Peptides against a protein of PDB entry 3VZA. Designs and how they scored, part 72

Target 1, 98 residues: chain A of PDB entry 3VZA
Amino acid sequence: RVERLCKSKELFEERLGLEIRRIHNEQLQFIFRHIDHKDPDKPYMFTLSINEQGDYEVTSCTPPLDCISEFQLKVRETNNFSAFIANIRKAFTALSFK
Target 2, 62 residues: chain B of PDB entry 3VZA
Amino acid sequence: AAYVTQLYYKISRIDWDYEVEPARIKGIHYGPDIAQPINMDSSHHSRCFISDYLWSLVPTAW

## One batch from the design tools (peptide; made by RFdiffusion4, then SolubleMPNN)

Design b2_p17_4_s1 (from b2_p17_4, 8 letters changed)
Fold by OpenDDE base, seed 2:
Structure b2_p17_4_s1 (fold): chain B 98 residues (1-98), chain C 62 residues (1-62), chain A 17 residues (1-17)
Amino acid sequence: as target 1 above (98 residues)
Amino acid sequence: as target 2 above (62 residues)
Amino acid sequence: PPEGDKEVGEKLLQKLL
């Protein structure tokens, strides 16, 4: 099972182009690749924490997204974490064309 | 690894078929209404296309 | 997502953080 879990993680990382890391100060780092077709390894990333109120909080976003604060609000309202991550990727994708 | 893979599932709603050859991208995406099979030959697509396609399966409606 | 799934997601995040 451990081998399967490791393989699962690798498959998700490669196929979704999304790496998830635990980093300092109780944060998760989400690193998107495969965004820019001209530079597939270029990272687009954000960090996420749970604040003292228990709410999702984006603590960094690189490159910055104008919509990230709105998405943070939306995920707090809807608790739709899947849509949250997918919308961020969509926004990064749009940014890569600018 | 168990928690992160669960998180990947919560995000993507994809369950991979782990028993196929590495060049085969096979699995199931579980949407709210339907389950859609995934079955791709990775050698026929770029990494970016594959990722874009898989993410296109994930609803963005809040 | 279903409310149950939301709870699980949050719990997963809490354990990962």
Scores: peptide ipSAE 0.126, ipTM 0.927, DockQ to the pose 0.079
Fold by OpenDDE base, seed 5:
Structure b2_p17_4_s1 (fold): chain B 98 residues (1-98), chain C 62 residues (1-62), chain A 17 residues (1-17)
Amino acid sequence: as target 1 above (98 residues)
Amino acid sequence: as target 2 above (62 residues)
Amino acid sequence: PPEGDKEVGEKLLQKLL
């Protein structure tokens, strides 16, 4: 099962172009690649924590997204984490065309 | 690894078929209504296309 | 998402964070 879990992570990372890391100060880092078809390895990333109130908080976003604060509000309201991540990727994709 | 893979499933709702050859991208996307099979030959597509396609399966409605 | 899925997700995130 350990082998399957490792393989699963590798498959998700490659196929979704999404890496998820635990980083300092109780944060998760989400790193998207495969966004820019001209530069598939270019990273688009954000970090996430749970603040003192217990709410999702985006602690960084690189490159910055105008919509990230709105998405933070939406995920707090809906708890739809899947849509949260997918919408961020969509926004990064749109940004890559500028 | 267990937690992160569970998070990937929570995000994507994709379950991979781990027994197929490496060149085959095979799995199931569990949407709200219908489970959609995934079955692609990776050699026929770019990495970006594959990722875009898979993410297109994930609803963005809040 | 269903309430059950929300709870599972939150628990998972708390363990990862």
Scores: peptide ipSAE 0.087, ipTM 0.925, DockQ to the pose 0.077
Fold by OpenDDE base, seed 3:
Structure b2_p17_4_s1 (fold): chain B 98 residues (1-98), chain C 62 residues (1-62), chain A 17 residues (1-17)
Amino acid sequence: as target 1 above (98 residues)
Amino acid sequence: as target 2 above (62 residues)
Amino acid sequence: PPEGDKEVGEKLLQKLL
């Protein structure tokens, strides 16, 4: 079971180009790679926490995204976490072309 | 690892087939309407293409 | 966890933290 779970994580990391880490101060770090086809290992990342009200809160975004605050609002309203992460990746992808 | 894999499923709605050879990307994407199979030969595509394709399966509508 | 289930999602995140 442990071996399968480790393999599962590795497959998701490589195939989605998304690494998820627990970091200090009760935060999750989401690291996207495979965004820039010219530099596949270049990281695009944000950090996420649950605030005192129990709401998702983006605590950092590198590189910065103008739309990140709107996405935070949308995920709080809809609770569509999947769309939240996917839209962030879409935004990073758009940014990589500039 | 159990919790992070659950999170990956919550995000992507993908279940992998873990029994296939490493070069085969095989699984199922569970969309809101119909489940769709995934079956790719990784040797035929770049890592970026594979990721872009898989993420294209994930709806972005709120 | 099912889409739209805030409690499950939050609990999952808390377990990861």
Scores: peptide ipSAE 0.095, ipTM 0.925, DockQ to the pose 0.086
Fold by OpenDDE base, seed 4:
Structure b2_p17_4_s1 (fold): chain B 98 residues (1-98), chain C 62 residues (1-62), chain A 17 residues (1-17)
Amino acid sequence: as target 1 above (98 residues)
Amino acid sequence: as target 2 above (62 residues)
Amino acid sequence: PPEGDKEVGEKLLQKLL
């Protein structure tokens, strides 16, 4: 089972181009790659925490997204975490064409 | 690793087939109404195409 | 599409943090 779980993580990282890391101050870092087809290894990332009220809070976003504050509001309203992450990737993809 | 893989599933709703050859990308995306099979030869696609395709399976409606 | 479960998500995050 441990072997399968380790393989699972590696498959998700490579195939989704998404790495999830635990970082300081009780935060998760989400690192997207495979966004820019001209530079597949270029990272697009944000960090996430849960604040004292129990709400999702984006603590950083690189490169910055104008829509990130709205997405934070939306995920708090809808609790749709999947759509939250997918919309961030969609926004990063759109930004890569600018 | 168990918790992070649970998070990946919560995000993507994808379950991989771990019994296939490394070059085969095989799994199932569990949508709200239907299950979409995934079965790709990685040697025929770029990494970016594969990722874009898989993410296209994930609904973005709030 | 069906909404996620914030409680489940928060629990997952708390376990990872």
Scores: peptide ipSAE 0.107, ipTM 0.926, DockQ to the pose 0.078

Design b2_p17_4_s2 (from b2_p17_4, 7 letters changed)
Fold by OpenDDE base, seed 4:
Structure b2_p17_4_s2 (fold): chain B 98 residues (1-98), chain C 62 residues (1-62), chain A 17 residues (1-17)
Amino acid sequence: as target 1 above (98 residues)
Amino acid sequence: as target 2 above (62 residues)
Amino acid sequence: PEEGDEEVGKELLQKLL
């Protein structure tokens, strides 16, 4: 089971181009790669926490996204975490075209 | 690893087939109405294409 | 959205943090 879980994580990381890390101060870091076809290893990332009110809170976004505050509002309203992450990737993709 | 893999599933709704050769990307994407099979030869595609394709399966409607 | 047998996103995140 442990081996299967490790393999699962590796497959998701490679195939989705998404790495998830725990970082200091009770935050998760989401690192997207495979966004820019001309530079597949270029990272696009954001950090996420649950604040004292129990709400999703984006604590950083690199590169910055104008829409990130709106997405934070949307995920709080809808609780659609999947759409939240997918829309962030979509926004990073759009940004990569400059 | 258990919780992170659960998070990946919550995000992507993809379940991988772990019993196939590494060059084969095989799994199932679960949508609200239908299940879409995934079956790709990784040697025929770039890493970016594969990721873009898989993410295209994930709805972005709020 | 419907989560079936999955934990709520916030709860799942808390377990990871």
Scores: peptide ipSAE 0.395, ipTM 0.933, DockQ to the pose 0.079
Fold by OpenDDE base, seed 2:
Structure b2_p17_4_s2 (fold): chain B 98 residues (1-98), chain C 62 residues (1-62), chain A 17 residues (1-17)
Amino acid sequence: as target 1 above (98 residues)
Amino acid sequence: as target 2 above (62 residues)
Amino acid sequence: PEEGDEEVGKELLQKLL
């Protein structure tokens, strides 16, 4: 099982181009790669926490996204975490073409 | 890594087939309607294309 | 979204944090 779990994580990281890290101050860092086809290893990232109110809170976004605050609102309203992450990736993708 | 893999599933709704050769990207995407098989040869595609394709399976409607 | 046998997103996140 442990071997499978490790393999699973590696497969997700490579195939989705998404790394998830636990970082200081009780935050998760989401690092997208494979966004820019000309620079597949270029990272696009954001950090996420659960605030004192128990709500999703984006604590950083690099590069910055104009839509990130709206997405935070949407995920709080809908609790659709999948759409939240997917929309962020979509936004990063759009940004990579600018 | 149990929790992180659970998170990946929660995000992507993809379950991989772990018993195939590394070059074969095989799994199942579970959407709200029907499950869709994933079966592609990674050697035929760029890393970016593969990621873009897989993410395209994930609905973005809130 | 359907949670099924999955943990709630925030709960899962808390376990990761």
Scores: peptide ipSAE 0.395, ipTM 0.934, DockQ to the pose 0.080
Fold by OpenDDE base, seed 3:
Structure b2_p17_4_s2 (fold): chain B 98 residues (1-98), chain C 62 residues (1-62), chain A 17 residues (1-17)
Amino acid sequence: as target 1 above (98 residues)
Amino acid sequence: as target 2 above (62 residues)
Amino acid sequence: PEEGDEEVGKELLQKLL
């Protein structure tokens, strides 16, 4: 079971180019790679927490995204976490062409 | 690791086939309508293409 | 979105934190 879970995590990390880490102050760090085809290992990342009100809160975004605040609002309204993460990746992808 | 793998599923709605050779990217994507198979030869694609393709399966409508 | 054999998003995140 443990080995399968480890393998699953590794497959998701490589295939989706998404790493998820627990970091200080009760936050999750989402690290996207495979965004820039010219530099596949270049990270695009954001951190996420649940605030005192119980809401999703983006605590950092690197590089910054103009749309991140809107996405935070949308995920709070819709609770569609999948779309939230996917839209962030789409935004990072668009940014990589600049 | 159980929780993080659950999170990956919650995000991607992909369930991998763990019994195939490493070069084969095989699984099932569960969308709002009908589940669709994933079956790719990783040696035929770049890492970026593979990721882009898989993410393209994930709907972005809120 | 529908929940399968998974927990609610915020609860799942909380367990990861």
Scores: peptide ipSAE 0.392, ipTM 0.934, DockQ to the pose 0.082
Fold by OpenDDE base, seed 1:
Structure b2_p17_4_s2 (fold): chain B 98 residues (1-98), chain C 62 residues (1-62), chain A 17 residues (1-17)
Amino acid sequence: as target 1 above (98 residues)
Amino acid sequence: as target 2 above (62 residues)
Amino acid sequence: PEEGDEEVGKELLQKLL
């Protein structure tokens, strides 16, 4: 099972182009690749924590997204974490064409 | 890796078939309506296309 | 969204942190 779990992570990382890392100060870093078809390895990333109020909090976003604050509000209201991540990827994709 | 794989599932709602050869991208996407099979030959597509396709399965409605 | 047998998002996130 341990081998399967490791394989699962690797498959998700490669196929979704999404790496998830634990970083300092109790944060998760989400790193998207495969966004820019001309530069597939270019990273688009944000960091996330759960603040003292128990709310999702985006602590950084690189490159910056105008919509990130709205998405943070939406995920707090809906608790739809899947849509939250997918919308961020969609926003990064749109940004890559500008 | 158990928790991170659970997080990937929570995000994507994809369950992979781990018994197929590496070049085969096979699994099931569990959407809000009905489950849809995934079955691709990775050698036929770019990495970006594959990722875009898989993400297209994930609903963005809040 | 329906969580099913899964842990809630925040709980799962905290376990990863």
Scores: peptide ipSAE 0.399, ipTM 0.934, DockQ to the pose 0.079

Design b2_p17_4_s3 (from b2_p17_4, 7 letters changed)
Fold by OpenDDE base, seed 5:
Structure b2_p17_4_s3 (fold): chain B 98 residues (1-98), chain C 62 residues (1-62), chain A 17 residues (1-17)
Amino acid sequence: as target 1 above (98 residues)
Amino acid sequence: as target 2 above (62 residues)
Amino acid sequence: PEEGDEEAGKKLLEKLL
């Protein structure tokens, strides 16, 4: 059902504070909000693609994360996409306290 | 919308109850062991708390 | 990780790209 799908997306966006967008050059943009409790609408984002080798590739990260390259390696090794996204959010959260 | 919602499920392992009133955050988180009910009154929490709580349900072990 | 989705992660991602 289209109505349910639309509602589902809206609920996830609001409740998880995560927006997912298709952007140019075959990339997905993941935008986290609700990270900084003092500024809930402040975005923390990264972009992701599948490279020529068929591997996950982070094409940008804003603000930058020191751990992002390691996470990219880990998700390639484990294929645990859920942990990948969750760890990025955790890293952004930690960054917001600096 | 179908693919993105499927991606949200793949990420969070949360399935929402879509029939409840808007102020109720109700669903199920499907963890590796036991399915955990989610049932919150959104009016009792900040948006950030709600998000933090829901993400806390998602394992970060690789 | 457990794949409880109808489609594999990369395949799903590729459909979104």
Scores: peptide ipSAE 0.352, ipTM 0.935, DockQ to the pose 0.082
Fold by OpenDDE base, seed 2:
Structure b2_p17_4_s3 (fold): chain B 98 residues (1-98), chain C 62 residues (1-62), chain A 17 residues (1-17)
Amino acid sequence: as target 1 above (98 residues)
Amino acid sequence: as target 2 above (62 residues)
Amino acid sequence: PEEGDEEAGKKLLEKLL
């Protein structure tokens, strides 16, 4: 089972181009790659925590996204975490063309 | 790894077939209405295309 | 969006943190 889980993680990381890391101060870092087709290894990332109120909170976003605060609001309202992450990737993708 | 793989599933709704050769991208995407099979030859696509395609399966409607 | 999942998203995140 452990081997399957490890392989699963590797498959997700490579195929989705999404790495998830535990970082300091009780945060998760989400690192997108495969965004820029001209530079597939260029990272686009944000960090996420659960604040004292129990809400999703984006603690950083690099490069910055104008829409990130709105997405944070939306995920708090809908609890649609999948759409939250997917929309962030979509926004990073759009940014890569600018 | 169990929790992170669960998180990947919550994000992507994809379940991989782990028993196929590495060059084969095989799995199932579970949408709200239907389950869609994934079956790609990775040698025929760029890493970016593969990622873009897989993410295109994930609804962005809130 | 969390229906059928083993754990809620926030709880899952908390376990990862």
Scores: peptide ipSAE 0.331, ipTM 0.934, DockQ to the pose 0.082
Fold by OpenDDE base, seed 1:
Structure b2_p17_4_s3 (fold): chain B 98 residues (1-98), chain C 62 residues (1-62), chain A 17 residues (1-17)
Amino acid sequence: as target 1 above (98 residues)
Amino acid sequence: as target 2 above (62 residues)
Amino acid sequence: PEEGDEEAGKKLLEKLL
């Protein structure tokens, strides 16, 4: 089972181009790759925590996204974490064409 | 690290088939309606295309 | 997504943090 878990992580990282790391101060870092077809390894990332109120909080976003604050509000309202991550990736993709 | 797989599933709603050859991208996407199979030959596509395609399966509606 | 899944996701994230 441990082997399957390791394989699962590797498959998701490669196929989704999404790496998830636990970092300092009780945060998760989400790193998207495969965004820019001309530079597939270029990272687009944000960090996320749960604040004292128990709400999702984006603590950094690189490159910056104008829509990130709105998305944070939406995920707090809906708890739709899947849509939250997918919309961020969509926004990064749009940014890569500018 | 079972939580990692769980997190990826909560994000993507994809369950992989782990018994196929490495070049085969096979799994099931569990969308809001009916489950849809994923079955791709990775050698026929770029990494970016594969990722874009898989993410296109994930609804962005809040 | 189902509300139960959404809450589970949040709790999972909280556990991971």
Scores: peptide ipSAE 0.309, ipTM 0.930, DockQ to the pose 0.076
Fold by OpenDDE base, seed 3:
Structure b2_p17_4_s3 (fold): chain B 98 residues (1-98), chain C 62 residues (1-62), chain A 17 residues (1-17)
Amino acid sequence: as target 1 above (98 residues)
Amino acid sequence: as target 2 above (62 residues)
Amino acid sequence: PEEGDEEAGKKLLEKLL
């Protein structure tokens, strides 16, 4: 079971180009790669927490996204976490074209 | 690892086939309509193309 | 949206934190 779980994580990381890490102060770091086809290993990342009110809160975004605050509002309204992450990746992709 | 893999499923709605050879990307995407199979030869595509394709399966409508 | 196989929404995130 442990071996399968490790393999599963590795497959998701490579195939989706998304790494998820636990970092200090009760936050998750989401690191996207495979965004820029000319530089596949270039990271695009944001950090996420649950605030005192129990709401999703983006605590950092690198590079910055103009739309990130709107996405935070949308995920709070809809609770659609999948769309939240996918839209962030879409925004990073658009940004990579300069 | 159990929780993070659950999170990956919550995000992507993809379930991998773990019994195939490493070069085969095989699984099922569970969208809001009908489940769709994934079956790719990774040797025929770049890493970026593969990721872009898989993410294209994930709805972005709120 | 529908929940995952084993754990729902924010509780899954909290277990990871």
Scores: peptide ipSAE 0.359, ipTM 0.935, DockQ to the pose 0.084

Design b2_p17_4_s4 (from b2_p17_4, 8 letters changed)
Fold by OpenDDE base, seed 4:
Structure b2_p17_4_s4 (fold): chain B 98 residues (1-98), chain C 62 residues (1-62), chain A 17 residues (1-17)
Amino acid sequence: as target 1 above (98 residues)
Amino acid sequence: as target 2 above (62 residues)
Amino acid sequence: PEEGDKKVGEELLQKLL
């Protein structure tokens, strides 16, 4: 089972181009790659926590996204975490075209 | 790895067939109404194309 | 910037899931 889970994680990381890490102060770091077809290894990332009120809070975003505050509001309203992550990737993709 | 894989599933709704050869990208994407099979030869596509395609399966409607 | 490889904590994941 452990071997299956480890392999599954590796498959997700490679195929989605998304790494998920825990960082200090109870935060998750989401690192997207495979965004820029001209530079597939260029990272696009954000960090996320749950604040004292129990709400999702984006604590950093690199490169910055103008829409990130709106997305934070939307995920709090809808609790659609999947759409939240997917929309962030979509926004990073749009940004990569400059 | 158990919890992170759960998170990946919550995000993507993809379940991989991990018993297939590495060159084969095989799995199932679960939508609200239908399940779509994933079955790709990785040698025929770039890493970026594969990622873009898989993410295209994930709804962005709030 | 990236902070290297750290395991995802169970407690935090449960809050996010």
Scores: peptide ipSAE 0.086, ipTM 0.918, DockQ to the pose 0.372
Fold by OpenDDE base, seed 1:
Structure b2_p17_4_s4 (fold): chain B 98 residues (1-98), chain C 62 residues (1-62), chain A 17 residues (1-17)
Amino acid sequence: as target 1 above (98 residues)
Amino acid sequence: as target 2 above (62 residues)
Amino acid sequence: PEEGDKKVGEELLQKLL
């Protein structure tokens, strides 16, 4: 089972081009790759925490996204975490086309 | 790794088939309506295409 | 820039999930 779990993580990382890490100050870092087809290893990332109020809070976004604040509001309203992450990737993809 | 894989599932709603050969991308996407199979030969596609395709399965409606 | 080098923690994931 442990081996399967490790394999699962590796498969998700490679196939989704999404790496998830815990970083300092109780944050999750989401690192997207495979966004720019011309530069597949170029990272697009954001960090996320649960603030004192218990709400999702984006603590950083690189490169910056104009829509990130709206997405933060939407995920707080809908609690649709999947759509939140998917929309961020969609936004990064759009950004990669300049 | 259990927790991160749970998070991946919460995000993607994909469950992989771990018993197939590495070159085969096989699994099930559990959408809100009907579960759909995933079955791709990775050698036929770029990494970016594969990722884009899989993410296209994830609904973006709030 | 910030780069994560730690595995996702149980406690944080429990808050997010």
Scores: peptide ipSAE 0.092, ipTM 0.919, DockQ to the pose 0.410
Fold by OpenDDE base, seed 3:
Structure b2_p17_4_s4 (fold): chain B 98 residues (1-98), chain C 62 residues (1-62), chain A 17 residues (1-17)
Amino acid sequence: as target 1 above (98 residues)
Amino acid sequence: as target 2 above (62 residues)
Amino acid sequence: PEEGDKKVGEELLQKLL
């Protein structure tokens, strides 16, 4: 079971180009790679927590995204976490062309 | 690892086939309508293309 | 940005999921 779970994580990390880590102060760090085709290992990342009100809160975003605050609002309204993450990746992708 | 893999599934809705050769990217994507198979030869694509393709399966509508 | 080397914790996941 442990081996299978480890393999699963590694497959997701490589194939989606997404690493998920827990960091200090009860936050999740999402690290996207494979965004820039010219530099596949360049990280695009954000951190996420649940605030005292119980709402999703983006605590950092590197590089910064103008749309991140809107996405935070949308995920709070819809609770569509999948779309939230996917839209962030789409935004990072668009930014990589600048 | 069980928790993070659950999170990956909630994000991507992809279930991998773990019993295939490393060069074969095989799984199932569970969309809102009908589940669709994933079956790619990784040697035919860049890592970026593979990631872009898989993420394209994930709906972005809120 | 800091990168953690810890596993994704159950407590945090329960809040987010």
Scores: peptide ipSAE 0.082, ipTM 0.918, DockQ to the pose 0.475
Fold by OpenDDE base, seed 5:
Structure b2_p17_4_s4 (fold): chain B 98 residues (1-98), chain C 62 residues (1-62), chain A 17 residues (1-17)
Amino acid sequence: as target 1 above (98 residues)
Amino acid sequence: as target 2 above (62 residues)
Amino acid sequence: PEEGDKKVGEELLQKLL
């Protein structure tokens, strides 16, 4: 099972181009790659925590996204974490064309 | 890796077939209506295309 | 932003999931 889990993580990282890390102060870092087809290894990332009120809070976003505050509001309203992550990737993708 | 793989599933709803050869991208995407098989030859596609395709399976509706 | 370690703790995931 351990081997399978390790392989699973590697498959997700490569195939989704998404790396997930725990960073200091109880935050998750999401690192997207494979966004820019001209530079597949260029990272697009954001960090996420749960604030004192118990709400999702984006603590950083690089490069910055104009829509990130709205997405934070939407995920708080819907609790649709999957859509939250997918929409951020979509936004990063759109940004890569500029 | 157990916890992060759970998170990956929560995000993508993809379950990989771990027993196939490395060049084969095989799994199942569990959408809200129907489970959709994934079966690709990675040698036929760029890394970016593969990622874009897989993410296209993930609904963005809130 | 700076990178963290590759581990994702259960305690954090339980809060975020």
Scores: peptide ipSAE 0.091, ipTM 0.918, DockQ to the pose 0.445

